# Peptides against a protein of PDB entry 4Z63, part 37

Target 1, 334 residues: chain A of PDB entry 4Z63
Amino acid sequence: LCLGMNDLTGNIPEDLFHLKRLNLLGIQENRLSGSLSREIRNLSSLVRLDVSWNLFSGEIPDVFDELPQLKFFLGQTNGFIGGIPKSLANSPSLNLLNLRNNSLSGRLMLNCTAMIALNSLDLGTNRFNGRLPENLPDCKRLKNVNLARNTFHGQVPESFKNFESLSYFSLSNSSLANISSALGILQHCKNLTTLVLTLNFHGEALPDDSSLHFEKLKVLVVANCRLTGSMPRWLSSSNELQLLDLSWNRLTGAIPSWIGDFKALFYLDLSNNSFTGEIPKSLTKLESLTSRNISVNEPSPDFPFFMKRNESARALQYNQIFGFPPTIELGHNN

## One batch from the design tools (peptide; aimed at target 1 N224 K308)

Design b2_p18_2 (made by RFdiffusion4)
Pose (drawn by RFdiffusion4):
Structure b2_p18_2 (pose): chain A 334 residues (1-334), chain P 18 residues (1-18)
Amino acid sequence: as target 1 above (334 residues)
Amino acid sequence: SSVFDLLPPEPEENVLWL
């Protein structure tokens, strides 16, 4: 049953909950509102539930043991409150959970021993608080994590050294502390390709510690953190690097020669720092910016990227990394 | 759909700064 992208109003007629054989319900992008009824436990054949872009509110009903076939739950852009219900946090069948841009709050609690099919999680733009849940690496299939724009505090848990499935990790604007510990831990996630740390670690020093090694790293964004220190040389060992954004920090010293050695780099933003010295001549032999013989695969995280020119400008949206224009941005330095 | 007229713009995530 596909009703998506219309102008429908009111709540879901209780009539709909008699459909015990329905495996797909798309009601996304309407004007629907009210609470999402607890009678939804009666729809035991559901595989894909798309409730996104409506006006729903109230708690998400804790009925998800009654929906053992649920694989995709899409609730993004609604007014849902409370946390993740225990039954949803215990669902062994969920592949994907998108609750981004909701009014959700409290500690974030998932039973990752129980969620053996979870491979993508998007909780962005919510009010989840407390520490990042230490048990997240226990979701052995979780590849894509977007926790951006939340109300967490403290450090990245030590157990994140074991997050073997992690590929795309977005932590922007989440009030994270100790970038030194965050980078030392996260370097042990061998599948990490894209990492967004923007608007965390405010005023901290960027670790220069050269034992740090991110081998498969493709996209590194750590911006507007007002970080101090120099261009970190440990980054030169990430040969796959495609997009680097260190902008809006307090970084100083010269821009080193090895920045021109990234063969897949098509975008770099070092703007709005305290960089001095001349421009390194090696930026003229960047391979992805000269010939057509460098070829690589675009990273594929499940989240869009946003770009701001200044603090008051409306943002630009890029659904894919290769939507960024090939750019050298060195403005507002010394 | 008219729901986009009723909803506030979404805040940015994964922000790059120029």

Design b2_p18_2_s1 (made by RFdiffusion4, then SolubleMPNN; from b2_p18_2, 7 letters changed)
Fold by OpenDDE base, seed 1:
Structure b2_p18_2_s1 (fold): chain B 334 residues (1-334), chain A 18 residues (1-18)
Amino acid sequence: as target 1 above (334 residues)
Amino acid sequence: SSVFSLLPPLPDINVIYR
């Protein structure tokens, strides 16, 4: 049943939950309100539940033990409160959980040993607090993780050295500290292609440790951290780099010539720093800016990016990294 | 769609600044 993208109002009729053979319920992008009914438990054949972009409120019902086939739960952009229900946090069938832009709170707890199928987790823009879950690496298929805009005080857990499945990771604006530890840990994530750390590590030094290596790093976004230091030499070894944003920091020194050696680099933002010297002539040789052959087939994160043209502008949503126009921003330096 | 006007603006989760 697909009723998405309408102007439907009120609550879901309870009789809808008598549809025991229903595999897909999509009611996204409406004005549906009230609590999400516990009677969802009656939809025992449900594979996909999409209630996103509504006015739902209250706690998410703890009925996911009665949904053994549920692979996709999309609840982004609602008013859900409370925690992740225990049955949802233990779901062995769930592949994708998207609860972005809700009012979920408390400690984030997932039973990753039970969640054997979980590959995508979007919990961005909630009210989760405490520490990052140390057991996230036990989610052996977890590839996409967005935890941005929560309040995860402290540092990245040491256990994340073992997060081999991790490919796309966003922790933007999550009150994280110790960038040196974070990078030192996350470099062990051999499949990490996208790392977004914007609005963390306030006033820390960006490490220039030559032992740091991110082999598969394609996207690095560490904007608006007030980071000190220079362009990190370790980044020059990330030969697959496509997008670099280090804007709105306090980085100093010259922009190094090796920045133009990245064959795939199509988006560079170093604006609003304290860089000095000449613009590297090697930037004029960026193949990605001279050739239209941006490989459209590259994996993008399941979480959207947002571009602001200025601090007061509305953010533009980009579902794919390649949706960004080829860009070099070096403005507002010394 | 009129529905988008009632929803809170998309949270700028992963903001790339220009």
Scores: peptide ipSAE 0.036, ipTM 0.638, DockQ to the pose 0.737
OpenDDE base, seeds 2, 3, 4, 5: peptide ipSAE 0.026, 0.025, 0.025, 0.031; ipTM 0.656, 0.619, 0.667, 0.638; seed 3 fails the geometry check

Design b2_p18_2_s3 (made by RFdiffusion4, then SolubleMPNN; from b2_p18_2, 5 letters changed)
Fold by OpenDDE base, seed 5:
Structure b2_p18_2_s3 (fold): chain B 334 residues (1-334), chain A 18 residues (1-18)
Amino acid sequence: as target 1 above (334 residues)
Amino acid sequence: SSVFDLLPPLPPINVIYL
């Protein structure tokens, strides 16, 4: 049953929960309100539940133990409060959990040893507090993680050295500290292709440690951190780099010539720094800016990127990094 | 400032009509 993208109001009719053979319930992009009924437990054949973009409120019901086939739960852009229900945090069937842009709070706790199928987790733009969960690397299939815009504090856990499944990671605007420790840990994530750390590490030094290495790094976004230092030499070894944003920092020195050696680099933002010297002539030789043949064969992150051109601009959603216009921003340097 | 937030996939509208 798919009823998404309508003007439906009120709550879900109780009679809908009698549909024991229902595999898919999509009611997204409506004006449905009230609590999400505990009677969803009666939908024992449910594989996909999409209640996203509604006006639901209250706590998410603790009934996911009665949904043994549930692979996809989409609840983004609602008014949900409380924590992740215990049955949801222990779901062995769940592949994707999306609860972005809610009012969920407390400590984030997931039983990763039970969540054997979890591959995508979006909890961005919530009110989670405390430390990052040290046991996230125990989610052995977890590739895509968005925890941006929460009230986490402290450092990236040392256990994330063992996060072998991690491919896409966003921690933007989550009050994190110690960028040197964070990069020193996350370099061990050999499958990491996308790293977004914007609005953290306020006023710290960007490490220029040549021992740092990110083999598969394609996307690095560390904007608006007020970071000091220079263009990091360790980044020159990330030969697959496609997108670099270091804008709105306090980086100094010259833009190095090796920035033009990235064959796949199509988006570069170094704006609003204190870079000096000449623009490297190598930037004019970037094949990705001159040739239209960017190989589209890369697995798109499950998570869209949001580009804000200006602080006042609406965030533009891009479902694929390749949807970004080829861009070089070097404005507002000294 | 480009604030790249990873937002959730809109699931591909591969509505497999069952």
Scores: peptide ipSAE 0.032, ipTM 0.674, DockQ to the pose 0.037
OpenDDE base, seeds 1, 2, 3, 4: peptide ipSAE 0.032, 0.032, 0.026, 0.033; ipTM 0.644, 0.651, 0.677, 0.654; seeds 1, 2, 3, 4 fail the geometry check

Design b2_p18_2_s4 (made by RFdiffusion4, then SolubleMPNN; from b2_p18_2, 6 letters changed)
Fold by OpenDDE base, seed 2:
Structure b2_p18_2_s4 (fold): chain B 334 residues (1-334), chain A 18 residues (1-18)
Amino acid sequence: as target 1 above (334 residues)
Amino acid sequence: SSVFDLLPPLPDINVIYR
């Protein structure tokens, strides 16, 4: 049953919960309000639940133990409060959980040993607090993690050295500290292709440790951190780099010539730093900027990228990083 | 400031196997 993209108001009719054979309930992009009914438990055949882009409020009902086939739960852009229900945090069937842009709060807790099918987790733009959950690496299939715009504090857990499934990770604007520790840990994530750390590590030094290595790194975004230091030499070994944003920092020194050696680099933003010297001639040799024929295998994050050029600007959504125009931004350096 | 957030998959990115 798909009723999305209408102007439906009020609550879900109770009779809808008698549809025991329903595999798909999509009621997204409406004006549905009130609490999400506990009677969803009666939809025992449900594989996909999409209640996103509504006016739902209250706590998410703790009924997911009665939904043994549920693979997809989409609840983004609602007014949900409280935590993740225990039955949801223990769901063995769930592949994708999207609860972005709600008012969920408390400590983030997931039983990753039970969540054996979880591959995509979006909890961005909530009110989760405390520390990052140390047991996230126990979610052995978890590839895509957005925890951006929460009130996490402290450092990246040491346990994330074992986060072998992690491919896409955003922690932007989550009050994280110790970039040296974070990078030292996350370099062990062998499948990490996309790392977004924007608006963290305020005023720290960007580490220039030649022992750091990110084998599969395609996207690195560490903007607006007020980071000090220079262009990190360790980054030169990330041969698959496609997007680099280090804008709005306090980085100094010369832009190194090795930036031009990245064959797949199509987006470079080093703007609003304190770089000096000449623009490397090697930047004019970037094949991705000169050749239309570079079929770069797009990392297909399950998550769109949002670009804000300015703090006051509306975020532009890009479903793919290749939706970004080929760009070199070197403006506003001293 | 350039701020990139990984934001959620739009519902449309999930291939609804019709």
Scores: peptide ipSAE 0.028, ipTM 0.652, DockQ to the pose 0.042
OpenDDE base, seeds 1, 3, 4, 5: peptide ipSAE 0.026, 0.021, 0.025, 0.030; ipTM 0.633, 0.657, 0.655, 0.699; seeds 1, 3, 4, 5 fail the geometry check

Design b2_p18_3 (made by RFdiffusion4)
Pose (drawn by RFdiffusion4):
Structure b2_p18_3 (pose): chain A 334 residues (1-334), chain P 18 residues (1-18)
Amino acid sequence: as target 1 above (334 residues)
Amino acid sequence: MWITTDEEPVDLEAWAES
């Protein structure tokens, strides 16, 4: 049953909850509102539930043991409150959970021993607080995590050294501390390709510690953290690097020669720092910016990227990394 | 300029009226 992208109003007729054979309900992008009824436990054949882009509110009903076939739950852009219900946090069948841009709050609690099929999680633009849940690496299939724009505090848990499935990790604007510990821990996640740390670690020093090694790293964004220190040389060992954004920090010193050695780099933003010295001549022999013989695969995280010119400008949206224009942005330095 | 994944909240009333 596909009703998406219309102008429907009111709540879900209770009539709909008699459909015990329905495996797909798309009601996304309408004007629907009210609470999402607890009677939804009666729809035991559901595989894909798309409630996104509506006006729903109240708690997400804790009925999800009654929906053992649920694989996709899409609730993004609604007014849902409370945390993740225990039944949803215990669902062994969920592949994907998208609750982003909701009014959700409290501690974030998932039973990752129980969630053996979870491979993608998007909780962005919510009010989840407390520490990042230490048990997240226990979701052995979780590849894509977007926790951006939340109310967490403290450090990245030590157990994140074991997050073997982690590929795309977006932590922007989440009030994270100790970028030194965050980078030392996260370098042990061998599948990490794209990492977004923008608006965290405010005023901290960028670790220069050269034992740090991110081998498969493709996209590194750590911006507007007002970080101090120099261009970190440990980054030169990430040969796959495609997009690097260190902008809006307090970084100083010269821009080193090895920045021109990234063969897949097509975008770099070092703007709005305290960089001095001349421009390194090696930026003229960047391979992805010269010939057409460098070829690589675009990273594929499940989340869009946003770009801001200044603090008051409306943002630009890029659903894919290769949507960024090939760019050298060195402005507002010394 | 700088890059983020910080998606701004949607004004639901204004979106529903559009």

Design b2_p18_3_s1 (made by RFdiffusion4, then SolubleMPNN; from b2_p18_3, 6 letters changed)
Fold by OpenDDE base, seed 2:
Structure b2_p18_3_s1 (fold): chain B 334 residues (1-334), chain A 18 residues (1-18)
Amino acid sequence: as target 1 above (334 residues)
Amino acid sequence: SYITTVEEPVDLEAAAAK
């Protein structure tokens, strides 16, 4: 049953929960309000539930133990409060959980040993507090993780050295500290291709440790952190780099010539730093900027990106990395 | 400009009024 993208109001009719054979319920992008009914438990054949972009409020009902086939739960952009229900945090069938842009709070707790099918987690823009869950690496299929704009004070857990499934990681504006430790840990994530750390590590030094290595890194965004230091030499070994944003920091020194050796680099933003010297001639030889064949068919994160022109401007949404125009931004350096 | 993954909170009440 697909009723998305209408002007439906009020609550879900109770009779809808008698549909025992229903595999897909999509009621997204409406004006549905009130609490999400506990009677969802009656939809025992449900594979996909999409209630996103509504006016739902209250706690998410703890009924997911009665939904043994549920693979997809989309509840982004609602008014949900409380925590993740215990039955949801223990769901063995769930592949994707998207509860971005809600008012969920407390400590983030997932039973990763039970959540054997979880591959995508989006909890960005909530009110979770405490520390990052140390047991996230126990979610053995978890590839896509967005935890941006929560209050996860402290450091990246040491356990994330074992986060082999992690490919796309977003932690923008999550009150993280110790960038040296974070990078030292996350370099062990062999499948990590996208790392977004914008608005963390305020005023710290960007490490220039030659022992750091990110073999599969395609997208690195560490913008608006007020980071000190220079262009890190370890980044020169990330041969698959496609997008680099280090803008709005306090980086100094020369832009190194190796920045032009990245064959796939199509987006470079080093603006609003304190770089000096000449523009490397190697930047004029970037193959990705001279060839029209950008590989559009690469897997991307499930979470959107946003380009902010300034702190007060509305951000532009980009659903794919290749949605960004080919860019070299070196402005506002002195 | 800079890239982020922070979504601006949607004012649900304002969205419902439209």
Scores: peptide ipSAE 0.494, ipTM 0.836, DockQ to the pose 0.917
OpenDDE base, seeds 1, 3, 4, 5: peptide ipSAE 0.480, 0.462, 0.451, 0.456; ipTM 0.825, 0.811, 0.815, 0.816; seed 5 fails the geometry check

Design b2_p18_3_s2 (made by RFdiffusion4, then SolubleMPNN; from b2_p18_3, 6 letters changed)
Fold by OpenDDE base, seed 2:
Structure b2_p18_3_s2 (fold): chain B 334 residues (1-334), chain A 18 residues (1-18)
Amino acid sequence: as target 1 above (334 residues)
Amino acid sequence: SYITTVEEPVDLEAAAAA
């Protein structure tokens, strides 16, 4: 049953929960309000539940043990409060959980040993607190993780050295500290292609440790951290780099010539730093900017990106990395 | 400009009133 993108108001009629053969319930993009009914447990054949973009409130009901076929739960952009229900945090069927842009709170806890099918987790823009869950690497299929805009004080857990499934990781504005430790840990994530760390590590030094290596890194965003230091030499070994944003930091020194050696680099933002010297001539030879043959069909994160013009400006949403225009921004370097 | 993955919270009350 697909009733999305209407002007439906009120609560879900209780009789809808009598549809025991229902595989897909999509009621997204409405004005549905109140609590999500516990009677959703009666939808025992449910594979996909999309209640996103509504006015739902209260706690998410703890009924997911009665939904053994549920693969997709989309509840982003609601007023849900409380934690992740125990049955949801233990769901062996769930592939994708999206609860972005809610008011969920408390410590983030997932039983990753039970969540054997979980491949995408979006909990961005919630009120989770405490530390990053150390057991996330136990989610052996977890590829996409957005935990942006939560309050995860402290460091990236050492256990993330073993996060082999991790490909796309967003931790923007999550009160993280110790960038040297974070990069030292995350370099061991052999499948990591996208790393977004914007608005963390305030005033720290960007490490220039030649021992750091991100072999498969395509997207690195570490913007607006007030980072000190220079362009890190270790980044020169990330030959697959497509997008680099180090803007709004306090980086100094010259822009190195090796920045023009990245064959796939189509987006470079080094703006609002303290770089000096000449613009490397190698930047004029970036193949990605001269040849239109960028493979647009590469796997991308499930979470959206946002471009902020400034701290007060409304963000532009980009659903794909290749939605960004080919860019070289070197402005505001004084 | 800078890139982030931080979504600005949607004011649900304002969205309901629109």
Scores: peptide ipSAE 0.504, ipTM 0.837, DockQ to the pose 0.905
OpenDDE base, seeds 1, 3, 4, 5: peptide ipSAE 0.498, 0.460, 0.465, 0.462; ipTM 0.832, 0.809, 0.814, 0.814; seeds 1, 5 fail the geometry check

Design b2_p18_3_s3 (made by RFdiffusion4, then SolubleMPNN; from b2_p18_3, 7 letters changed)
Fold by OpenDDE base, seed 2:
Structure b2_p18_3_s3 (fold): chain B 334 residues (1-334), chain A 18 residues (1-18)
Amino acid sequence: as target 1 above (334 residues)
Amino acid sequence: SYVTTVEEPVDLEAAAAA
């Protein structure tokens, strides 16, 4: 049953929960309000539940043990409060959980040993607090993780050295500290292609440790951290780099010539730093900017990106990395 | 400009009024 993108109001009619053979319920992009009924438990054949972009409130009902076929739960952009229900946090069938842009709170706890099918987790823009869950690497299929705009404190857990499934990771604006430790840990994530760390590590030094290596890194965003230091030499070994944003930091020194050696680099923002010297001539030889053959069909994060002109500007949403225009931004340097 | 994954909270009431 697909009723998305209408002007439906009120709550879900109770009789809808009698549809025991229903595999897909999509009621997204409506004005549905009230609590999400516990009677969703009666939808025992449900594979996909999309209640996103509504006015739902209250706690998410703890009925996911009665939904053994549920693979996709989309509840983004609602007013949900409380935590992740225990049955949801233990779901062995769930592949994708998207609860971004809600008011979920407390400590983030998932039973990753039970969540054997979980491959995508989007909990961005919530009110989770405490520390990053150390057991996330136990979610052995977890590839996409957005935890941006939560109030996590402290460092990236040491256990994330073993996060082999991790490919796309966003921790933007999550009050994280110790960038040296974070990068030192995350370099062990051999499948990591996208790393977004914007608005963390305030005023720290960007490490220039030659032992750091991100072999498969395609997207690195460490913007607006007030980071000190220079262009890190270890980044020169990330030969697959497509997007680099180090803007809005306090980076100094020259822009190194090796920045033009990245064959796939189509988006470079080093703006609003303290870089000096000449613009490397190698930037004029970036093949990705001269040849139109960017493979637009590469796997991308499930979470959206946003471009902000400045702190007060409205963000522009980009659903894919290749939605970014080919860019070299070097403005507002010395 | 800078890139982020921080979504600005949607004003649900405003979204419902649109």
Scores: peptide ipSAE 0.443, ipTM 0.812, DockQ to the pose 0.930
OpenDDE base, seeds 1, 3, 4, 5: peptide ipSAE 0.434, 0.362, 0.435, 0.406; ipTM 0.804, 0.762, 0.802, 0.789; seeds 3, 5 fail the geometry check

Design b2_p18_3_s4 (made by RFdiffusion4, then SolubleMPNN; from b2_p18_3, 5 letters changed)
Fold by OpenDDE base, seed 1:
Structure b2_p18_3_s4 (fold): chain B 334 residues (1-334), chain A 18 residues (1-18)
Amino acid sequence: as target 1 above (334 residues)
Amino acid sequence: SYITTDEEPVDLEAAAAA
């Protein structure tokens, strides 16, 4: 049943929950309000539930033990409160959980040993607090993780050295500390291609440790952290780099010539730093900017990106990396 | 400008009115 993108209001009719053979319920992008009914438990054949972009409120019902076939739960952009229900946090069938842009709170806890199928987790823009869950690497298929805009104070857990499934990681504005530790840990994530750390590590030094290596890194965004230091030498070994944003930091020194050696680099923002010296001539030879063939068909993160101009402006949303225009921004380096 | 994954909370009332 697909009723998305309408002007539907009120609650879901109770009789809808009598549809025991229903595999897909999509009611996204409506004005549905009230609590998400516990009677969703009656939809025992449900594979996909999309209730995103509504006015739902209250706690998410703890009925996911009665939904043994549920693979996709999309509830982003609602007013849900409370925590992740125990049955949801233990779901062995769930592949994707998107609860971004809600009012969920408390400590984030997932039983990753039970969540054997979880490959995408989007909990960005919630009210979770405490530390990052140390057991996230136990979610052996977890590839996409957005935890941006939560209050995960402290450091990246040491256990994330073992996060082999992790490919796309977003932690923007999550009150993280110790960038040196974070990078030292995350370099062990062999499949990590996208790392977004914007609005963390406030005023820390960006490590220039030659022992750091991110082999598969394509997207690195560490903007608006007030980071000190220089362009990190370890980044020069990330030969697959496509997008680099280190803007709005306090980075100093020269822009190194190796920045132009990245064959796939199509987006570079080093603006609003304190870089000095000449613009490297190697930037004029970036193959990605001289050739029109950007491979648009590469896997992208499931979480959206935002181009934020200022604190008051609504950010432009980009659903894919290649949605960003080819850019070299070196402005406002004083 | 800078890139982030930090999303401003959507005003649900405004989103419902749009």
Scores: peptide ipSAE 0.589, ipTM 0.892, DockQ to the pose 0.864
OpenDDE base, seeds 2, 3, 4, 5: peptide ipSAE 0.579, 0.584, 0.584, 0.568; ipTM 0.887, 0.889, 0.890, 0.880

Design b2_p18_4 (made by RFdiffusion4)
Pose (drawn by RFdiffusion4):
Structure b2_p18_4 (pose): chain A 334 residues (1-334), chain P 18 residues (1-18)
Amino acid sequence: as target 1 above (334 residues)
Amino acid sequence: SVVFSSESSWITTDEPDD
């Protein structure tokens, strides 16, 4: 049953909860509101539930043991409150959970021993607080994590060294501490390709510690953290690097020669720092900016990227990394 | 085309408010 992208109002008629054979309900992008009824436990054949872009509120009903076939739950852009219900946190069938841009709050609690099919999680633009849940690496299939724009505190848990499935990790604007520990831990996630750390670690020093090694790293964004120190050389060993954004930090010293050695780099933003010295001549032999014989695969995280020119400008949206214009942005330096 | 910019900008994943 597909009713998406219309102008429907009111709550879900209780009539709909008699459909015990329905495996797909798309009501997304309407004006629907009210609470999402507990009677939804009666729809035991559901595989894909798309409630996104409506005006729903109240707690997400804790009925999800009654929906053992649920694989996709899409609730993004609603007014849902409370945390993740225990039944949803215990669902062994969920592949994907998108609750982004909701009014959700409290500690974030998932039973990752119980959630053996979870491969993608998007909780962005919510009010989840407390520490990042230490058990997240216990979701052995979790590849894509977007926790951006939340109210967490403290450090990245030590157990994140074991997050073997992690590919795309977006932590922007989440009040994270100790970028030194965050980078030392996260370098052990061997599948990490895209990492977004923007608006965390405010005023901290960027670790220069050269044992740090991110081998498969493709996209590194750590911006507007007001970080100090120099261009970290440990980054030169990430040969796959495509997009690097260190902008709006307090970084100083010269821009080193090895920045021109990234063969797949098509976008770099070092703008709004304290960089001095001349421009390194090696930026003229960047391979992805010269010939057409460099070819690589675009990273594919499940989240869009946003770009802001200044503090008050409306943002630009890029659903894919290769949507960024190939750019050298050195402005507002010394 | 390669864009050379003397301005400043930055990237995030925060979804803007409507």

